# Peptides against a protein of PDB entry 5HOI, part 60

Target 1, 351 residues: chain A of PDB entry 5HOI
Amino acid sequence: FRYMPFSPAGTPFGFTDRRYLTMNEVGYVSTVKNSEQYSITVSFFDVGRFREYHFEDLFGYDLCFLNEKGTLFGQSKTGQIQYRPHDSIHSNWTKIIPLQAGERITSVAATPVRVIVGTSLGYFRSFNQFGVPFAVEKTSPIVALTAQNYRVFSVHYSQFHGLSYSLSELGTSSKRYYKRECPLPMSLPNINSDMKKDANLDYYNFNPMGIKSLFFSSYGDPCIFGSDNTLLLLSKWRSPEESKWLPILDSNMEIWKMSGGKETTDIHVWPLALAYDTLNCILVKGKHIWPEFPLPLPSEMEIRMPVFVKSKLLEENKAILNKKNEIGADTEAEEGEEDKEIQIPVSMAAE

## One batch from the design tools (peptide; made by RFdiffusion4, then SolubleMPNN)

Design b1_p12_2_s2 (from b1_p12_2, 4 letters changed)
Fold by OpenDDE base, seed 4:
Structure b1_p12_2_s2 (fold): chain B 351 residues (1-351), chain A 12 residues (1-12)
Amino acid sequence: as target 1 above (351 residues)
Amino acid sequence: MKASDVIKELLS
């Protein structure tokens, strides 16, 4: 097994000179090989809010995380990280993460308030947005990271225990765990079945865990999208005894339904984010399961959340609306249709 | 864009 650098929704080069380092609801980061150098472009879906920018990458950044305030880059082998604010108000900063022999940065995450670095030896390093370190913690080997505000969702891999996950809050003085190295019920890529297509082998070599992306939902629930094309959401994570993974979307099944039952073996979902009950994704047609260039426009796929999840989300939305109203923000009350019959996914009705 | 519309376009 080889630890590979992971970035949310990152794509391989394949046979091309270009790839996406990362993509999410904010935008997409591409890199192009130019002889001995790379050219990185940071592009945004909201072109009115953000200006696209590019720079020459002399380091060969293979890790990336994009947020609304900046982009974090990392080089898995050298330990170099760079944070680039999207605005010119804050300066770029660079740091070298000390790596042991054979240690690699496997994932990076950044929020407007935190920078997180995870390694193949399970070093979890936390910083503020200015690169000031908070702590170094030793965990199981980290294979993926995402973060929202102060929360971090980490995926770990052990050869003995398979996939696990942690959910933590990075305060100023301490890290709180909501979940600590709990089993992650995600299927790993099957070498024998999936590798019959060269494109799947290329993707497996790029991402052996098959994690296409991981993110926090708009409600702050950890989400993961694996090689099985199922979106898992961690429900009730605040209550350890009630915490469970919910298969909230089988994207292959949804594509099949939306096609009218046609063969859709060449249509793939590439996950970006979960906003409320909608998966933001790129729909890909072709031999590769990942988007090529140019990037197609994002698509919205409705998620049939289980009743108990939707009810909680509605309560959380009402609580957010009430807080906004107390602050005197004119929130147009979108009258959320309370009465939309929550279709339980058919996969959950078979128990 | 709705995924349903994009899938129809991709299958046309």
Scores: peptide ipSAE 0.532, ipTM 0.950, DockQ to the pose 0.637
Fold by OpenDDE base, seed 3:
Structure b1_p12_2_s2 (fold): chain B 351 residues (1-351), chain A 12 residues (1-12)
Amino acid sequence: as target 1 above (351 residues)
Amino acid sequence: MKASDVIKELLS
């Protein structure tokens, strides 16, 4: 096993000089190798809200995280990180993360309020959006990170314990754990069965954990999409004893159903985000399980969320709205969305 | 776009 730099929905170079560093619901970051340098492009799906930009990368950034306010870049070997706001109001900043001999940055995440760096030795480093450090914590080796607002979802790997996860909130003065290095019930890539195709070997060498992406849902639930093409959602994470991973989508099964039961072995889901009850994804046809260039348009795949998750999300949204109203935030809540009968798929009402 | 429509197009 080798620790590789992970970015959400990042793609390998394969036989090309170009790849996606990351992609999500906001957009996609590409890099093109040009001799000893790289050209990075930050592109957006909402072209009316954001302007595409590019720059020359002399460092060879192999880590990336995109959010609505900026892009975080990292170099896994040197420890260099750069944050680039999308606006021209805020300045870019660069830092070097101190790394021990053989240590690598394995993942980076950024929100409008936090920057997080995880390493192969389990150093968890937190910063504000301006690169001011808060803390350094020693954890199990970090293999993947994502973040939303103040919340961080981290995936850890131990040779003895396999995959674990943490869910934490990075306040101003302290880190709160909702989950700390709990077992993650995700299957690792099966080298013997899946590597019969050269394309699967290339992807495994790029991403040996098989984590295609991880993100927070629009409701703030941790999601992970593994090599088995199953979307897992962490439900009830505020109640430690009730917390469980839900297999909310088997994407191979959903593709097969949508095809009318045709052979779909060359059609692949590439996950971007979960918005409400819809997986935003790229549908890929071909030998590679990842999107090539040009990037296909995102597709929406309806998920069958368990009834008890939908009900809880409604209660939590009502509680958030009520708290916002008590704080005097004039968010015009359009009254009309309360009575939308959440269609419960019949298949999930039987458990 | 709906995934169902894209899958139909990819299989055409």
Scores: peptide ipSAE 0.532, ipTM 0.950, DockQ to the pose 0.601
Fold by OpenDDE base, seed 5:
Structure b1_p12_2_s2 (fold): chain B 351 residues (1-351), chain A 12 residues (1-12)
Amino acid sequence: as target 1 above (351 residues)
Amino acid sequence: MKASDVIKELLS
């Protein structure tokens, strides 16, 4: 097994001199190899809100994370990271992460308030948005990271235990765990069946975990999209005993249904984000399971969320809306409304 | 764009 640099929805070079370093709902970051240098372009889907920018990369950044405020870059071998705000008001910063012999940065994540670096030895490094370090923690080897606000979703790999995940909050004073190295019920790529196609081998060599992307939903739930093209959502993660992974979309099945039952083996979903009950994705037709250049327009795939997830999301949205309305009104409203357990009726599990 | 419309276009 080899630890490879992972970025959300990143693509391999394949037979080309260009690839996507990352993409999500905000935009896409591309790199082009020019002799010994790289040219990086940061592009956005909302061209009215953001201006595309480019720069010369002398370091060969192979890690990237895009958010609404900036782009984090990393070089897996040298340990160099760079944060570039989208706004010219804020300065770029660069830092070298100290790496041990053979250690690699495997994933990076950035929010408007946190920068996270994960390594092949399981060093979890946290920083603020200005690159000021908070802590270094030793975990199981990190293979993927994503973050939203103060929350971090990390995927770990052990040769003995397979995939695990953690969900943590990086407060001002301490790290809180909601989940700590719990089993992740995601299917790994099947080397024997799927590697009969050269395109699948190229992708496996780029991403041996088969994690196409991972993100937080618009409601703040951890999501992961594996090689099986199933979107998993972590439900009830605030309640340790109730926490479960929900298969909220089989994208192969949905493509098949949308085709009217035609063969769709050359149509692929490339996940970007989950907004409410809609997967934002790139639909790709061809030999490669990843988008090529130019990038197709994003597509919206409706998710049939289980009714109970939709009801909790409506309650959480009401609670977020009420909190937003209360933050606009005075200080004093008490902490007291306990999360009432909605009992799931047994009957709807059979269709 | 709706995925259903894009899939129809890709299959045409």
Scores: peptide ipSAE 0.532, ipTM 0.950, DockQ to the pose 0.571
Fold by OpenDDE base, seed 2:
Structure b1_p12_2_s2 (fold): chain B 351 residues (1-351), chain A 12 residues (1-12)
Amino acid sequence: as target 1 above (351 residues)
Amino acid sequence: MKASDVIKELLS
C-alpha cells in the first residue's frame, strides 16, 4: 500500500496537464503543469464575494485545502506548506514540516483559526492561522483531514486495523477528543470489480482509499463520501455511546431515481459540501468519475435523512427561545447552550 | 441548481 496525498474532492491529472487540487462549497483550486512548474488558480463560486487569483508554483503543491479566508497548500514529499489568505491584507506564510525518511504529508486542513498537517507516519501537527505551532501528536497513519473552526475530522489507516477516524477539538491549551481512532465503516475500493475500467485504475492510483471528499456539514457533523458513492454522516458524536455513522445518501440510487430509472452508469456525483439538507455536488457525465475542465456549475441533491428535521428543530427551538424571551422568564441562557446537540425525536427518525 | 434538472439535461 502507498500513502498518497489527499485533498478534499481533488482530481487526478489523468491524461491531462491540469487537475483540481481541491474543491468545496467555497470554490475550486486548479493546477496546470507548465514544464517543471505549475500555475495554480484559486477560483470561487461566489464571484461577488471573492476574486479569483493565480500564482506560479515552483514547488509542485499536491495538497490543498480551501476555506473562506484562505488556501493552504502542501507538498507531500518536501514537507513545504504555504498559507495564502484570499485578501491582500494578510501576508502569505510558508513553513517546512520536518519529515522523516519515507514520511509524507498525506493531508492538510485549514480553518480561519487552525492549520493541521497529517502524515503517513501518523504525525498530527497543529498550528494557528499564522503558522505558529501548537503541538505534535503521534497517531495512527493519517490519510485524510478536514476541519471546521476548531474541530478536526481525521481519517487514519492501519494495515492491521483498516480505516479509523478521530474527531477532535483544537483549543488554545489542549486537544480534546470526541472520538479517537474509532473504526470507520467505509468500504474501500474493490480492486477486482472496479479496475476493469481504465478510468477507475487511474483514480485508484491517485486515491487508493477512494475517499472522494470529507467535510463538516453546515451543522458541524463530520461527513465522508467514499468510492461506493454513499454519503456517511457521523451523528450524535457528542455522545460517545450514541455516536453512529448514518448512510444519508446513496448518490447512485438518487441519480437512478432522478433519471426515471434509466441507465445512469456514465453519470457521477462529485461531492463538495453538505449544506443543511442538500448535498452540494458536481454532476459529471462521462468516462471519468471526476469533473474535467471547465468545471460544471454545482448542483444541489436533496438528502432524504432527517437533516430537514434539524433545520425544523432549529427553527422550532429558535421560536421556543423567542417565546420564552417574550414571556419574561429570567432564565439566564448560559452562553454554553448553543453547542448542545439537537436531538432528533425518535418518531421522526423512523420515516 | 437542482440535481434533478441537471440530470434531466444531461440525459437529453
Scores: peptide ipSAE 0.534, ipTM 0.951, DockQ to the pose 0.564

Design b1_p12_2_s3 (from b1_p12_2 with S1M T6V E12S)
Fold by OpenDDE base, seed 5:
Structure b1_p12_2_s3 (fold): chain B 351 residues (1-351), chain A 12 residues (1-12)
Amino acid sequence: as target 1 above (351 residues)
Amino acid sequence: MKASEVIKELLS
């Protein structure tokens, strides 16, 4: 097994000189190989909110994470990282992550308040948005990272234990774990069945874990989209005993239904984000399971949430609406009450 | 766009 650099919804070069480093609901980052250099473009779906920008990359960044405030870049072999705010008010910063012999940065994540670097030796490095370090922790080897606000969803790989995940919160003073290296019930790519197509082999060599993307939902639930094209959502992660992975979308089955039961073996879902009850994705037709250039417009795929997830979402939406209505009145409500566990009423369990 | 509309276009 070889640890490869992972970025959410990143694509391989294939037979081209260009690829997507990452994409999500905010936008997409592309890189083009120009002789010994790369040209990086950061593009946005909301062209009214953000301005596209580009720069010359002399380092060959192979890791990327895009958020609403900036883009984090990383070079897996050299340990260089760069954060570029989207605005011109905040300065870019660059840092070298110290790597041991054979160590690679395997994933990077950035929020408006945190930068996270994960490595093939399981070093978890945390920083603020200005590149000030908080801590270094040793975990199982990290293969993927995503983050939202102060929360980090990490995927780990062990040759002995397979895939595991952690969910942690990076406060100001300490790291809290909600989940620490728990088993991740995601299917790995089947080398023997799926590798009959050259395009699948190219993708496997780029991403051996088959994780097309991972993100937090709009409700802050960890989501992962594997090679089986199933969207998994981590439900009830605040309650350690009740926490479970929910298969909230089989995208192959949904494409098949939407086609009217036609053969759809050349239609692929490329996941971007989960917003409420809709998967934001790129629909791809062709030999490659990933989007090519130009990028197609994002599509919304409705998910069939389990009744319990839908009820929780309705309660969370009511709580968000009530908080928005209260914040419209008095400015001084303290940060403390966000973590109240929503008790799902027992009565809706029977349908 | 709705995925169902895009899938119809891709299958046309």
Scores: peptide ipSAE 0.533, ipTM 0.951, DockQ to the pose 0.554
Fold by OpenDDE base, seed 4:
Structure b1_p12_2_s3 (fold): chain B 351 residues (1-351), chain A 12 residues (1-12)
Amino acid sequence: as target 1 above (351 residues)
Amino acid sequence: MKASEVIKELLS
């Protein structure tokens, strides 16, 4: 097994000179090989809010995380990281993460307030947005990271225990765990069945965990999208005894339904984010399960949340609306149809 | 765009 650099929704080069380093709801970061150099472009979906920018990459950044305030880059082998604010107000900064022999940065994450670096030896390094270190913690080997505000969702891999996850909050003085190295019920890529297609082998070599992306929902729930094309959401994570993973979307089944039951073996979902009850994704047609160039426009796929998740989401939305009303912000309350009977996904009704 | 619309376009 080899630890590979992971970035949310990152794509392989394949047979091309270009790939996406990362993509999410904010935008997408591409890199192009130019002889011994790389050209990186940071592009945004909201072109009115953000200006696309590019730069020459002399380091060969293979890790990336994009947020609303900046982009974090990392080089898995050298330990170099760079944070680039999207605005010109804040300066870029670069840091070298000390790596042991054979240690690699496996994932990086950045929020407007935190930078996180995870390694193949399980070093979890936390920084503020200016690259000031908070702590170094030893965990199980980290294979993926995402973060929202002060919260970090980390995926770990052990050869003995398989996949685990942690959910933590990075305060100023301490790290709090909501979940600590708990089993992650995500299927790993099946080498024997899936590797019959060269494109799947290329993707497996790029991402042996098959984690296409991981993110926090708009409600701050950890989400993961694996090789099985199922979106998992961690519900009730604040209550350790009640916390569970919910298969909230089988994207293959939804594509099949949307096609009218046609063969859709060449149509793939590439996950970006979960906003409320909608998966933002790129729909890809072709042999590769990942988007090529140019990037198609994002698509919205409605998810059928279980009733008990939707009720909580409705309560959280009502609480957000009430807080906005207390602040005197005229938010047009779209009276979302409360009464739409959430059909439990057929996959959950068959047990 | 809605995924259902895009899927129709991709299948056309």
Scores: peptide ipSAE 0.534, ipTM 0.950, DockQ to the pose 0.639
Fold by OpenDDE base, seed 1:
Structure b1_p12_2_s3 (fold): chain B 351 residues (1-351), chain A 12 residues (1-12)
Amino acid sequence: as target 1 above (351 residues)
Amino acid sequence: MKASEVIKELLS
């Protein structure tokens, strides 16, 4: 196993001189190899809100994280990171992350308030948005990072323990853990079965964990999309004992249903983000499981959460309660119902 | 765009 640089929804070069460094709901970052240099383009889906920009990359950035305020770049081997605000009023900054012999930056994440660097030796480095360091923590080897606001979702890998995850909040004074190196029930790519196609081998060499992307939902829940094309959502993460991973979408099954039961082995979901009950994704047709150039428009795939969206059920229950109250039934509803776990009816597991 | 529409286009 080799620790490879991971960026959310990043693509390999394949047989081309170009790839996506990262993509999400905000946009996509591409790099083109020009001899010894790279040209990086930061593109946006909302062209009215953001202006596309490009620059020459002399360092060969292989790590990227895009947010609404800027783009973080990293070079896995040299330890160089660069933050580029989208707004020209804010200055770019560059920093060298000290790396030990053989250490690599494996993932980077940035929010408008935090920059996070994870390494193959499990160094978790936190910074503010200006590159001022907060702390260095030693964890299990980090293979992927994402962040939203002050929250960080980290994926760790140990040869002995497999995949684990942490969910933490990077306050001003301290790091809080909601989850700390808990088992991650995600299937790893199977080298023997999946590598029969050259395209799968190229992707595996680029991303041996098979994590296509990880992000926070619009509700702030950690999401991960693995090689099995299942979207996992971490529910109830505020309650450590109640926290569970929910398989909220089998994207292969949904493509199959949407096709009317046709063969869809050449149609692939490339995940971008989860917005409410919709997976934003790129639908790709072809031999490669990743989008090529030009990037297709994002598609919305409705998630039939087997979990009634607690919001819709709370709204429906509020609407039912309000309708009952309008009908003049003086039933003293005791205040204690807010935290009841809505049990998924067993009947939906049998279809 | 809805994924169901795009899938129909991709299968056409």
Scores: peptide ipSAE 0.535, ipTM 0.951, DockQ to the pose 0.595
Fold by OpenDDE base, seed 3:
Structure b1_p12_2_s3 (fold): chain B 351 residues (1-351), chain A 12 residues (1-12)
Amino acid sequence: as target 1 above (351 residues)
Amino acid sequence: MKASEVIKELLS
C-alpha cells in the first residue's frame, strides 16, 4: 500500500497530459502538463455565477478542493498549499505545511470558513479561510478529507484496523467529535478480481483506496462513494448510538435498470454531490471509469432514500422553514398537506 | 439532465 494524494472525484492522467484535480457540484479543476510546469483551469457549471480562470502552476499541485468561494491547492510532497478565492476581493495566499521525512499531504479540504490539511502520518491541521492556523492534532493516517461549513469528514487508514472515519466540527476555540475513528464499512478495491483491465490498474495506482469521492449532502450528512460504486450516507450521526451507514444507491444496479436491463459494463457513474434525494454525477461511457476531456454535462440520478432518512429530512426542512417564518412576518400557517413532495429549489436544477 | 435520458443516449 502507498499513500497517494486524494482529491474528491480527481482523475488520473492515464496516457494523457491532462487530468481533473477535483470536481463537485460547483465545478471542475483541470491541470495540463506543459514541459516542467502545469496549467491549471478552474471551471464552473454555473457560468452565470462564476468566471472561469486559469494560472500557471510551477509547483505541480496534485491536491485540490473546490468550494463556492475559492479553490485550495496542495502539493503532497513539498507541503505547499495555496488558496485562491474566486472573487478578486480576497487575496490569494500560500503556505508551506511542515512535513517530516517521508510524510505526505494526503488530502486537503476547504470551506468558506475553514481550511484542513491531512497527512500520511495522521497530522490534522486546521486553518481559517485566511490561512491562520487553529490547531494541529495527531490522528490515525488520513487518506481523504471533505468539509462543509465547520464540519469535517475524514477517512483514516491503518494497516491493522483498515478504514475508519471521523466526523468533527471545527469551532473557533475547540474541535468537537461526533464520530472519532469509527470503523468505515467500505470495501477496498480487490486487486485480484478487478485488475484484469489495464484501466482499473491505472486507477488503482492513482487511488489505492478506491474512494471516487466523498462529500456532505445538501442536508449535511457525510457521503462516500467507493470502488463498489455504492453511495454510502452516514445517517443519525448526531446520535452516536443510532448512527449508521446507509447504502442509499447501488449505481451499477440503477444504470442497469435505467438501460432496461441491457449490458452496461462500459457505463460508469462518477459522483459529484448529493443534493436532496438526487446524486449529481457524470455518466461515463468507455474503458476508463473516470471522465475524460471534454467533461460531459452532469446528470441527476434519483436515490431511493430509506424511509427513516426521508422523514428526518422532512422534519429538518419543517424546522428550517419554521425558523425562517419566526424571523419573518405573521403569514398564517395553513395546516394542510403534509405529503407535499420536497420540491427541489429550481435554482439548483442545472438546465 | 436526468440520468435515465443520458443512459438512453449513451446506449443508442
Scores: peptide ipSAE 0.534, ipTM 0.950, DockQ to the pose 0.578

